# Peptides against a protein of PDB entry 6D0Y: the designs that were tried, part 199

Target 1, 225 residues: chain A of PDB entry 6D0Y
Amino acid sequence: ETEDHLESLICKVGEKSACSLESNLEGLAGVLEADLPNYKSKILRLLCTVARLLPEKLTIYTTLVGLLNARNYNFGGEFVEAMIRQLKESLKANNYNEAVYLVRFLSDLVNCHVIAAPSMVAMFENFVSVTQEEDVPQVRRDWYVYAFLSSLPWVGKELYEKKDAEMDRIFANTESYLKRRQKTHVPMLQVWTADKPHPQEEYLDCLWAQIQKLKKDRWQERHIL

## One batch from the design tools (peptide; made by RFdiffusion4, then SolubleMPNN)

Design b2_p28_4_s2
Fold by OpenDDE base, seed 5:
Structure b2_p28_4_s2 (fold): chain B 225 residues (1-225), chain A 28 residues (1-28)
Amino acid sequence: as target 1 above (225 residues)
Amino acid sequence: EEEEEEREKEEEREEKLEELEKKLEELE
């Protein structure tokens, strides 16, 4: 019964309330933290599941995890590990839409002080390094670049503030890849799908241009990307 | 004594949950 209540609270957080979102999140974090000794695994699973099922509440749940991490540092780490595991599973299952979402989620966790900036930089370095692997299909190489670039609106500012040199290297490598990759004409209506994670030639280039502009604007979003 | 402490903790958790539920349900 208590478990059902927790699930309900986690799912409903961020909905219209008489209280501020921040207040509700703090309250929920407190309740969840109190139950961690008894239901840690369940709470972890619930949070991971809900975060995946409700992508529209990405920032809500990253904030919640941030609050929980502040209360229980070990929990935050375990949550991140669970999400990374899910990311790997999604990639193995060729669920690229879920995978990119998870990368964005992890990216925003940096802003919530759950993931250290250097760790995220390392992840992105790993992503972009795939572009140098000749045995990897271009479709996958393109996806990793897409995942990286698509996540920068959520974390680019923080990463450049702390790891500017490393980020510049990643950008240089990305630019180099984009220039040398084969451009295939894909129908304009093709969206990133689980089975065909091939970005439209124009889309990846457009995304790059948008990110370059964002970087130039010091990561201040003027337009919705 | 240990059982009493656990009971008190559980009651506190329930109260907190109820409070949160109330806050979230308000204006729904």
Scores: peptide ipSAE 0.022, ipTM 0.430, DockQ to the pose 0.747
Fold by OpenDDE base, seed 2:
Structure b2_p28_4_s2 (fold): chain B 225 residues (1-225), chain A 28 residues (1-28)
Amino acid sequence: as target 1 above (225 residues)
Amino acid sequence: EEEEEEREKEEEREEKLEELEKKLEELE
């Protein structure tokens, strides 16, 4: 396979096919694995890029990475490293929408056995720990809570199954923060933008309530649409 | 004075972000 062809395959996976999605993913993983000796760097970059540009295919690409990781553990690790680097860059650039998506993506990689549960817990501990820093603006503290909570639908079940005590501590700290934080007047029509990490305060409280319910429901989402 | 205070706050924020980034690296 040529590099251009691989790019096409990666971008198109999950589209309508006569074959099952699982079969297509396994096939693609096999093709990519076979071409790693020749195109490792390119494949890595392609996967990172496509994963970011096609958020609607999040679970497809996390699954693909999971399959690749099972075949080539080193590649999986390098992919995670690349995504973490991108997360750091997004945070540094105040691209909070990109950052939260990346956290969600990484969260789902736990389900795909690419990232260990303890590592993800540690990440969330680090996020929530920011809320304890008085020198950090509340808008940023709020974002870390948002990033944490927004990712739990993807990984909460797995993390509570393996690290329940640690997760409970994170939740307690989160709850404490939400209770003590100042609620500023935010215009109802204020759009959360990439450069403004402040979700509507009401939204954060709403999200917290939703996550609490999800937790109570043992992380089983109900079909509402 | 207000500008200086805001600058200091921004610097502190950047330092905290850098610290967080380092912690994220430890997860690799």
Scores: peptide ipSAE 0.009, ipTM 0.326, DockQ to the pose 0.010
Fold by OpenDDE base, seed 3:
Structure b2_p28_4_s2 (fold): chain B 225 residues (1-225), chain A 28 residues (1-28)
Amino acid sequence: as target 1 above (225 residues)
Amino acid sequence: EEEEEEREKEEEREEKLEELEKKLEELE
């Protein structure tokens, strides 16, 4: 019965309430913290599942995990490990839509002080380094660049504040790749399907231009991408 | 005494949960 109530609360958080979202999240974090000694594994699994099923509540659940991590540091670490495992599984299964979402989720966890900025920079370095691998198809190389660039609206400000030199190197490598890559004509109508990781060439170039502008504007979001 | 303390903690937890549920549902 208590477990059912917790599931309901986790799913409903962020919906219309007389209280502020922040207050509700703090309250929920308090309730979950109290239950961690008895239901840690269940709560962990539930949060991982809900975070994946409700992408529209990305910032709500990253904030919730941030609050829990502040109270229980081990929980935050275990949650990150679970999400990274899921990312690897999604990549192996060629579920690129889920994979890119998970990268964005992990990116926002940096803002919530769950993931350290250097760790996220290292992840992005690894993504962009794939562009230098000759045995990797361009379609996959393009996806890693897309995953990196598409995550920067969530974490670019924080990463440049803490690791500006490393980020500049990643940007330089990305720019170099975008200039040297082969132009493949992908029809604009190609829906982001799980089986087709290929971001449209025009989209990737457009995204690059948007991110460059965002960087110049000191990561002040004027328009949600 | 330990059993009584655990019971009090559980009651407090239930009260907090009910309060949170009420707060989340106030505008629903």
Scores: peptide ipSAE 0.020, ipTM 0.460, DockQ to the pose 0.712
Fold by OpenDDE base, seed 1:
Structure b2_p28_4_s2 (fold): chain B 225 residues (1-225), chain A 28 residues (1-28)
Amino acid sequence: as target 1 above (225 residues)
Amino acid sequence: EEEEEEREKEEEREEKLEELEKKLEELE
């Protein structure tokens, strides 16, 4: 019974309320923290599931996890590990839309002080390193670059403030890849589908240009990407 | 005594859950 109530509360947080979102998140974090001794595994699973099912509430749930991590540091670590496992499973299942969302979610967790900046930099280094693997199809290599670039609006500022040299290296490698990759005549109309990781070739070049501009503007979002 | 403390904690948790639910529903 209590578990069902927790699920309901997690799903409903951020909806219309007489109280502020901040107050509701603090309240929910308190309730969840109190139940961790009894239902930690269940709460972890619930949060992972709801975060995946409700992408429109990304910042709500990253904030919630941030609050929980501040109260219980071990929980935050376990949650991140669970999300990374989900990312790996999504990639294996060719669920590329879910996978890129999870990368964005993890990126925003850096802003919520759940993931350390160096750890996120290492993840992006790993992504961009795939571009150097000749046995990997270009569509897969393109996706890793897309996942990296598309996540920078959420975390680029923080990463450059703390790890500018490492980020510059990643950018240089990305630029080099984008210049040397084959532009195959893939019809522009191929909608990014869950089973086909084909970022439109033009989209990657456009995204790169947008991110370069964002970087030049010191990561101040003037335009919705 | 331990069982009584656990029951009291459970009641407090349930009360907090109900309170949060009410706060979220008030403007629905």
Scores: peptide ipSAE 0.019, ipTM 0.388, DockQ to the pose 0.735

Design b2_p28_4_s3
Fold by OpenDDE base, seed 5:
Structure b2_p28_4_s3 (fold): chain B 225 residues (1-225), chain A 28 residues (1-28)
Amino acid sequence: as target 1 above (225 residues)
Amino acid sequence: SSSELLRKQEEERRKKIEELMAKLEALP
């Protein structure tokens, strides 16, 4: 395969086809594996790029990486390392939208058996530990909590199945922080109904409530969050 | 054995990933 052809294959995976998505992903994984000896760096770069630029295909590319990891374990490791480095770069560049998406992507890689559950738990422990930092802006604390909570729809089930005690501790710390933090109110969220006062709920409080419900529902999603 | 080798590889990956992840909280 040529480099240009590989780019086309990787970018177009998951598009309408006569074959199932699973079959297409398996086929692509085979092609990419065969080309790793000659194009490892290119393939690695391409996968990192599409993972970042195509959030609508998150599960497609995490699945693809999972398949590649099963075929070439070392490559899977290199990909994860590259994505974590990219997350670091995104944070340094204050690209928080990309950063939170990368956390979600890494979270779903746990489901694809690329990242071990204990490693993801450790990441989330580190994120929530930021809430304990002194003399830092609340926005920093809030972002790491947001990154954690917003990733749980993708990995919460797996983490509670394997690390329930650790997850409970993280949840307790998160709840404690949410109770003590300063609330930021957005005027647009002021739903004043003439007859019934509706309390204004802050975005992290809303997310927390959604995650609590999801947890109560045993991580079975009934709607797209 | 192959099983031991795989376990070792998984442990090395885990260590490396956790090392990289541990540095993220230090970023703004």
Scores: peptide ipSAE 0.397, ipTM 0.855, DockQ to the pose 0.019
Fold by OpenDDE base, seed 3:
Structure b2_p28_4_s3 (fold): chain B 225 residues (1-225), chain A 28 residues (1-28)
Amino acid sequence: as target 1 above (225 residues)
Amino acid sequence: SSSELLRKQEEERRKKIEELMAKLEALP
């Protein structure tokens, strides 16, 4: 495969095809694996780019990375490291929308067996610990809680299955913070539709209510992620 | 053994990932 062809293959994966998505991803993973000796850096950069810029294909690319990780473990690790570095850069640049999406992406990589569940729990513990920081803007505290809660649809089930006690502690700390924080009353779009929609609430309170419902429903989401 | 090597690799990855993740919390 030529370098230009690799870009096309990576960008177009998940588009309408006569074959199943799973078959296409397996095929692409095989092609990419074979080309890693010659195009590792290019492939890594391409995957990082599409992972960041195409949120509608989140599960496609996390699955692809999962397949690649199974074929070449070292490459999977390098990809995760690159994505975490990108998350750091996004935060430094105050690109909070990209940052929260990257957290979601990393969360779904747990389901793809690329990131270990304990590592993700540790990340979320760190996020929620920001709520305890003194002399920081509430917007900072709120964002980390938002990043945590908004990622749970992708990984909450897996984390509760493996680390229920730790997750319960994180939830308790989150609840405590939400009770104490000042309300900003910023509306936010619902992550998913429920039969009984919540009234318009402050965005974190609304999100919290949605996540609590999802948890009660054993993390069964009606929408395909 | 291959299993031991794999376990070691996974542990090293975990350690490195967690180290990188821990550094994120210090960002504004």
Scores: peptide ipSAE 0.396, ipTM 0.854, DockQ to the pose 0.019
Fold by OpenDDE base, seed 4:
Structure b2_p28_4_s3 (fold): chain B 225 residues (1-225), chain A 28 residues (1-28)
Amino acid sequence: as target 1 above (225 residues)
Amino acid sequence: SSSELLRKQEEERRKKIEELMAKLEALP
């Protein structure tokens, strides 16, 4: 395959086809694997680019990487490393929206058997440990908690299945932080439902409540977060 | 064995990933 053709294939995966998405991904993984000897760097770059720039196709590309990782384990590792480097660059550039998305992407790679659950737990431990840092802006602490919590819909089930004790500790630390952090003064809009008053919650408190519910529901998603 | 090799590769990957992830804490 030519480089241009590879780019087209990678960018267009998941679009309408006569075949199932799974079949298309398997086919593409085969094509990419075959071309790795000649185009590894190009393929790696392309995958990193589409992974970063096409958030609507998150699960498509994580699945594709999972398939590639199964075919070529070293390539899967190189991809993960590249994505972590990109996460670092995003953070350095204060691109927090990209950064949080990359954390979600990495989280879903756990489900695709590209990243080991213990590694993701370690990352989240590091994130939550930021809440204990002194002389840092609360916004920094809040962001790492947000990055952690907002990624749990993609990986919480897997992590609790494999590392429940560690996750419980992380949750306890998160809860402790959320209780003691300063909340922003936002005009309280109370939404009254017929049955119960629903006070307006700060965004992290709201997210926390959603994640707690998700956890209670055994990580079975009822609503898109 | 192939299984031992795979295990070693997985451990190496884990180590490398964790090392890379550990550096995130130092970032702004």
Scores: peptide ipSAE 0.398, ipTM 0.856, DockQ to the pose 0.018
Fold by OpenDDE base, seed 1:
Structure b2_p28_4_s3 (fold): chain B 225 residues (1-225), chain A 28 residues (1-28)
Amino acid sequence: as target 1 above (225 residues)
Amino acid sequence: SSSELLRKQEEERRKKIEELMAKLEALP
C-alpha cells in the first residue's frame, strides 16, 4: 500500500460497504500490520489524528486499535503513549472538549484490551485526587470529575468487575466533593413551567445521578448517555 | 518462556502508561 492509500483506507473505514464492519476492520488491521515495517510512523500519526478528530467513529477506531494491538503489541503501546501525550497537549492548550473525548477514547481502549483496567483506575484516582488540591479554581476540580464521570458509560462495567473496591473509593471521594463544592446558581432563566418548577440540577449533579442509576442497573444502558 | 515474555511486556506497558498518566495531575 502507498502512503496516500493508507490514509484513504483509515479515514474511510466504517463507510457503506458490501462487507460487514467487522470484516472491514479485520481486513484493514491486516493491511496496516503488513505495512508497519515501512510505514509505522505514518500509520501511527494517521490513527492518532482520526482518533482525535472523528469522535463519531470512536468505537470503530478503538476496535481497529484493539485488532492492531493483538497483531503487534508494541505498536499498540506506542499508540496509547501517543494518545496520552495528546491528552496532555490538549490540557495544556485548555482544549477541554478534546481532552474529555480523549479520556473517553482511552476508556474504551480498556474494553478493547489495549489498556489494562488497573491503569485506567489509576488515571481516575489521579483525576479525582485533583478535588483535594488547595488554592486552585473550582473549574479545574469540576473538569476532572466531569472527565471521570462522563467516561464511565464506556468503561464502568469493566472497572467494577475487576477493581470494585478501588472504584467504590473513587465514588466515595467524588460524592464527598460534589456535596461540598460551590454550586453557581447560574440564574438560568428558570423556565418556570407553571406547574411544577423543579430546580434545574447543576450539570455535575445531574451527571452524578445518571451514573448512579447506571451503576444500579449494573452498567446496562437502556439509554445512550 | 513466551508467557513470561508477554507478561513482562504487559507490565512494562502498564508501568509506562501509569507514569505518563500520573503527570496529568500537574496540568492546568
Scores: peptide ipSAE 0.400, ipTM 0.856, DockQ to the pose 0.019; fails the geometry check

Design b2_p28_5_s2 (from b2_p28_5, 13 letters changed)
Fold by OpenDDE base, seed 2:
Structure b2_p28_5_s2 (fold): chain B 225 residues (1-225), chain A 28 residues (1-28)
Amino acid sequence: as target 1 above (225 residues)
Amino acid sequence: SEEEEKKKEEETMKRLEEAAEAARRARA
């Protein structure tokens, strides 16, 4: 494939086709693998760009990266590193909506066997540890808890299957923080639909309740984002 | 202060980077 054509292929994957999505992704992974020797940097940049700018295709691109990782382990690692750099840049720029999305993306990469479950647990431990920081705004503590909780729909099942004890510890720390933090009155936060509506409450408390229910339901989510 | 917040953010970002490195080494 030509360099210019790669952008089109990557951007258009998952669109209406006569072939199955799985077949298209496998085919694209093969094409990209073959072109890595010549266009690795460009492919890496393209994948990072579409991953962050096309959130509606999150699972498409995580799956694609998973396929590429299986074919080329080193490239998969470089992609993860690039995404972490993007996360860091988003945080530096105070682009917290982008940052939380990137955490979700990384979370789904665990399902695609690109990131090891223990490493994601470690990342979440780092997030929740922010709640122990002193002399910082509560909004900072809240955001990292939000980033953690809002990512669990994508990775909670996998993490509890492999690191249940560590996850329980993180949950305990989170619960403890939520009980002692200052409460505010903000609109409900929902990342998925539930059969029973939740009462109006503070957004983190609402999210916590939703996650607790999801956990109780063995991480079975009906709504696919 | 802004400086303190910046320092904390840098530390957090460093932790994330370390986690990423661990992820790379432990990837399936």
Scores: peptide ipSAE 0.065, ipTM 0.676, DockQ to the pose 0.016
Fold by OpenDDE base, seed 3:
Order: structure tokens, then sequence, then C-alpha cells
Structure b2_p28_5_s2 (fold): chain B 225 residues (1-225), chain A 28 residues (1-28)
């Protein structure tokens, strides 16, 4: 395959096809593996780019990387390293939307056997530990909690299966932080009932409730068809 | 201060690098 054709193949994978997605991904993985000796750097850059720019294809590209990792372990490692570098750059540039997406992407790579569960747990421990930092804005603490919680739909099941005790500790720390953090409740956000008024849940409290429910449901998410 | 915040971010990035290295070593 030529370089131009490789770009097309990588960008278009998962689109309408007569074959199953899995078959297409397996085929593409084979093509890419065969071309790694000649185009490794190009392929790596392409995969990193599409992974970041096409969030709607998150699971497609994590699966593809999983297949490639199985075929070429070293390439899988280089890809993970590249994504971590990108995460660092996103944080450094205050691009928090990209950063949180990258965390989700890395999370799903655990399911694809590219990243070990203990490593992801360690990353989340690092995130939640930010809540204990002194002399930092609450928005910083909130973001790392958000990054952690919002990634759990993609990896919570696997992490609890492998590292339940560690995950419970992270959850406890998260809950503790959420209880003691300042909530930006304003009168406009108050819900009034006949019995007593209560503020509406903000985004982190809402997310926490959703994750708790997901955990209770054994990480089985219902999809609306 | 902004400088202190940047320092904290750098420390966080360092931790991520460590996690990445661990991930590489422990990958399936």
Amino acid sequence: as target 1 above (225 residues)
Amino acid sequence: SEEEEKKKEEETMKRLEEAAEAARRARA
C-alpha cells in the first residue's frame, strides 16, 4: 500500500461496508502491520491524529490499536507513549476537552489489552490525589475528578474486576472530596418543594450519581436503540 | 499564583509520565 492509500484506509475504517467492522479492522491491522517496516512513523502519526480528532470512532481506533499491539507489541507501546505525550501537551495548553477525551481513549485501551489495568488505576490515583493538593484552585481539583469519573464508563468494569480494593479507595477519596468541596449553588438553581428547598445537582454531583448507579448495576450500561 | 499553578501542572505531567512508563512495562 502507498502512504496516501494508508491514510485513506485509516481514516475511513468503520464507515459503511458490506463486511463486519471486526473483519475490516482485522484486515486493516494486517495491512498496517505489513507496512510498518517502511511506514511506521507515518502510521503512528496517522493513528494518533485520527484517534484525537475523531471521537465518534473512539472504540474503532482503540480496537484497531489493540489488534496492532497484538501483532507488534513494540508499536503498541510507541502508540501509548505518543498518546500520553499528547495528553501532557493538552494539559499544558489548557485544552481540557481534548485532555479528558484522551483519558477516555486510554481507558478503553485497557479493554483492548494495550494498557494494563494496574497502570490505569495508578493514573486515576494520581488524578484523584490532586484533590488533596494545597493552594490550588478548586477548578483544578474538579477537573481531575471529572476526568476520572467520566472515564469509568469505558473501564470501570475491568478495573473493579482486577483492582477492586484500590478502586474502592479511589472512590472513597472522591466521595470525601465531593462532600467537602464548595458547591456553586445559586438561588436560581434551587428547587423548591412543598416540604423543603434543595439545590439542583451540579455537573459533578450528577456525574457522581450516574457513576454510582452504573457501579451498582455492575457496570452494565443500557443503550437506547 | 499562575507560576505556582504551572508548577503543579508540571508535577502532574511528571506523574503521568511515570504512569505511562508503568503501562509500557506491564502491557499485555
Scores: peptide ipSAE 0.034, ipTM 0.587, DockQ to the pose 0.016; fails the geometry check
Fold by OpenDDE base, seed 5:
Structure b2_p28_5_s2 (fold): chain B 225 residues (1-225), chain A 28 residues (1-28)
Amino acid sequence: as target 1 above (225 residues)
Amino acid sequence: SEEEEKKKEEETMKRLEEAAEAARRARA
């Protein structure tokens, strides 16, 4: 396969086909594995790029990486390293939308057996520990909580199955922070009951409620969050 | 301040790197 052809294959995976998605991914993984000796750097770069640019294909590319990791463990490691490096760069650049997505991507890699559950727990512990930092803007604390909570739909089940005690601690710390943080309310979005105003629920509180419900439902989603 | 925030961010990144290294070593 040529480099250009590989790019096409990687970018188009998951599109409508006569074969199942899993079959296509397995086939692509085989092709990519065979070409790693010649095009490893290109393939790695392509995968990182499409993973970032096509968030709608998150599960597709995490699955693909999982398959590649199973075939070539070293390549899987290099990919993880590349994504982590990208996450760090995104944070440095204050590109928080990309950063949060990358956290979600890494989270789903746990399900694909690319990243170990304990490592992801450790990452989330590090995130939530930011809430304990002193003399920092609340927006910083809020973002890391958001990054954590926003990733749980992708990995919460796996983490609780393997590290329930640690996850409970993280949840407790998160809840504690949410209770003591300053809420942002918009007066125009207030709901009136009788003659009493009720402020609109703050977005992190809303997300927290959703995640708690998800947890109660054993991490089986009934609704799209 | 921006400088203080930057410092805190760097510390967070270091912690993240530590977790990332663990992930690299203990891939499933």
Scores: peptide ipSAE 0.036, ipTM 0.596, DockQ to the pose 0.016
Fold by OpenDDE base, seed 4:
Structure b2_p28_5_s2 (fold): chain B 225 residues (1-225), chain A 28 residues (1-28)
Amino acid sequence: as target 1 above (225 residues)
Amino acid sequence: SEEEEKKKEEETMKRLEEAAEAARRARA
């Protein structure tokens, strides 16, 4: 395969074809594996790029990386390291949208058996520990909580299956923080339903409620968050 | 081998944990 052809294959994976997505991904993984000896750096760069620039294909590329990781574990590790570097860079650049997306991407890599559940738990522990930092803006604390909570739809089930006690601790810490944090001032608006009126919730409180419901539903999603 | 795979997993876990901590500190 030529480099240009590899680019095309990687960028176009998941698009309509005569074969199933699973078959296409397996095929592509095989092609990429075969070319790793000659084009590892290029393939790594391409995968990192498309993973970041094509968020609509998040699960496609996490799955692809999962397949590659199964074939070449070292490559999987290098990919994870590259994504972590990018996460750090995005945070340094105050690109919070990219950063949170990368956390979600990494979260889904747990489902693809690229990242171990304990490692992701450790990451979330580190994130939630920011709530305990002193002399930092609340926006920093809020963002890491947001990054954690907003990633749970992708990985919460797996983490609770394997690390329920640790996750409960993280949840407790999160809940504690949410109760004591200063909430933004919002107009007095209420949503009136037939059964129960409720005030407008702050965005993190709303997200927390959604995640609590998801957890209660044993991480079976009924809607897109 | 199983032993090699275990070693790789442990190494990956360690790297990720360290990187996660670094990421936490990296944000200004």
Scores: peptide ipSAE 0.048, ipTM 0.646, DockQ to the pose 0.016

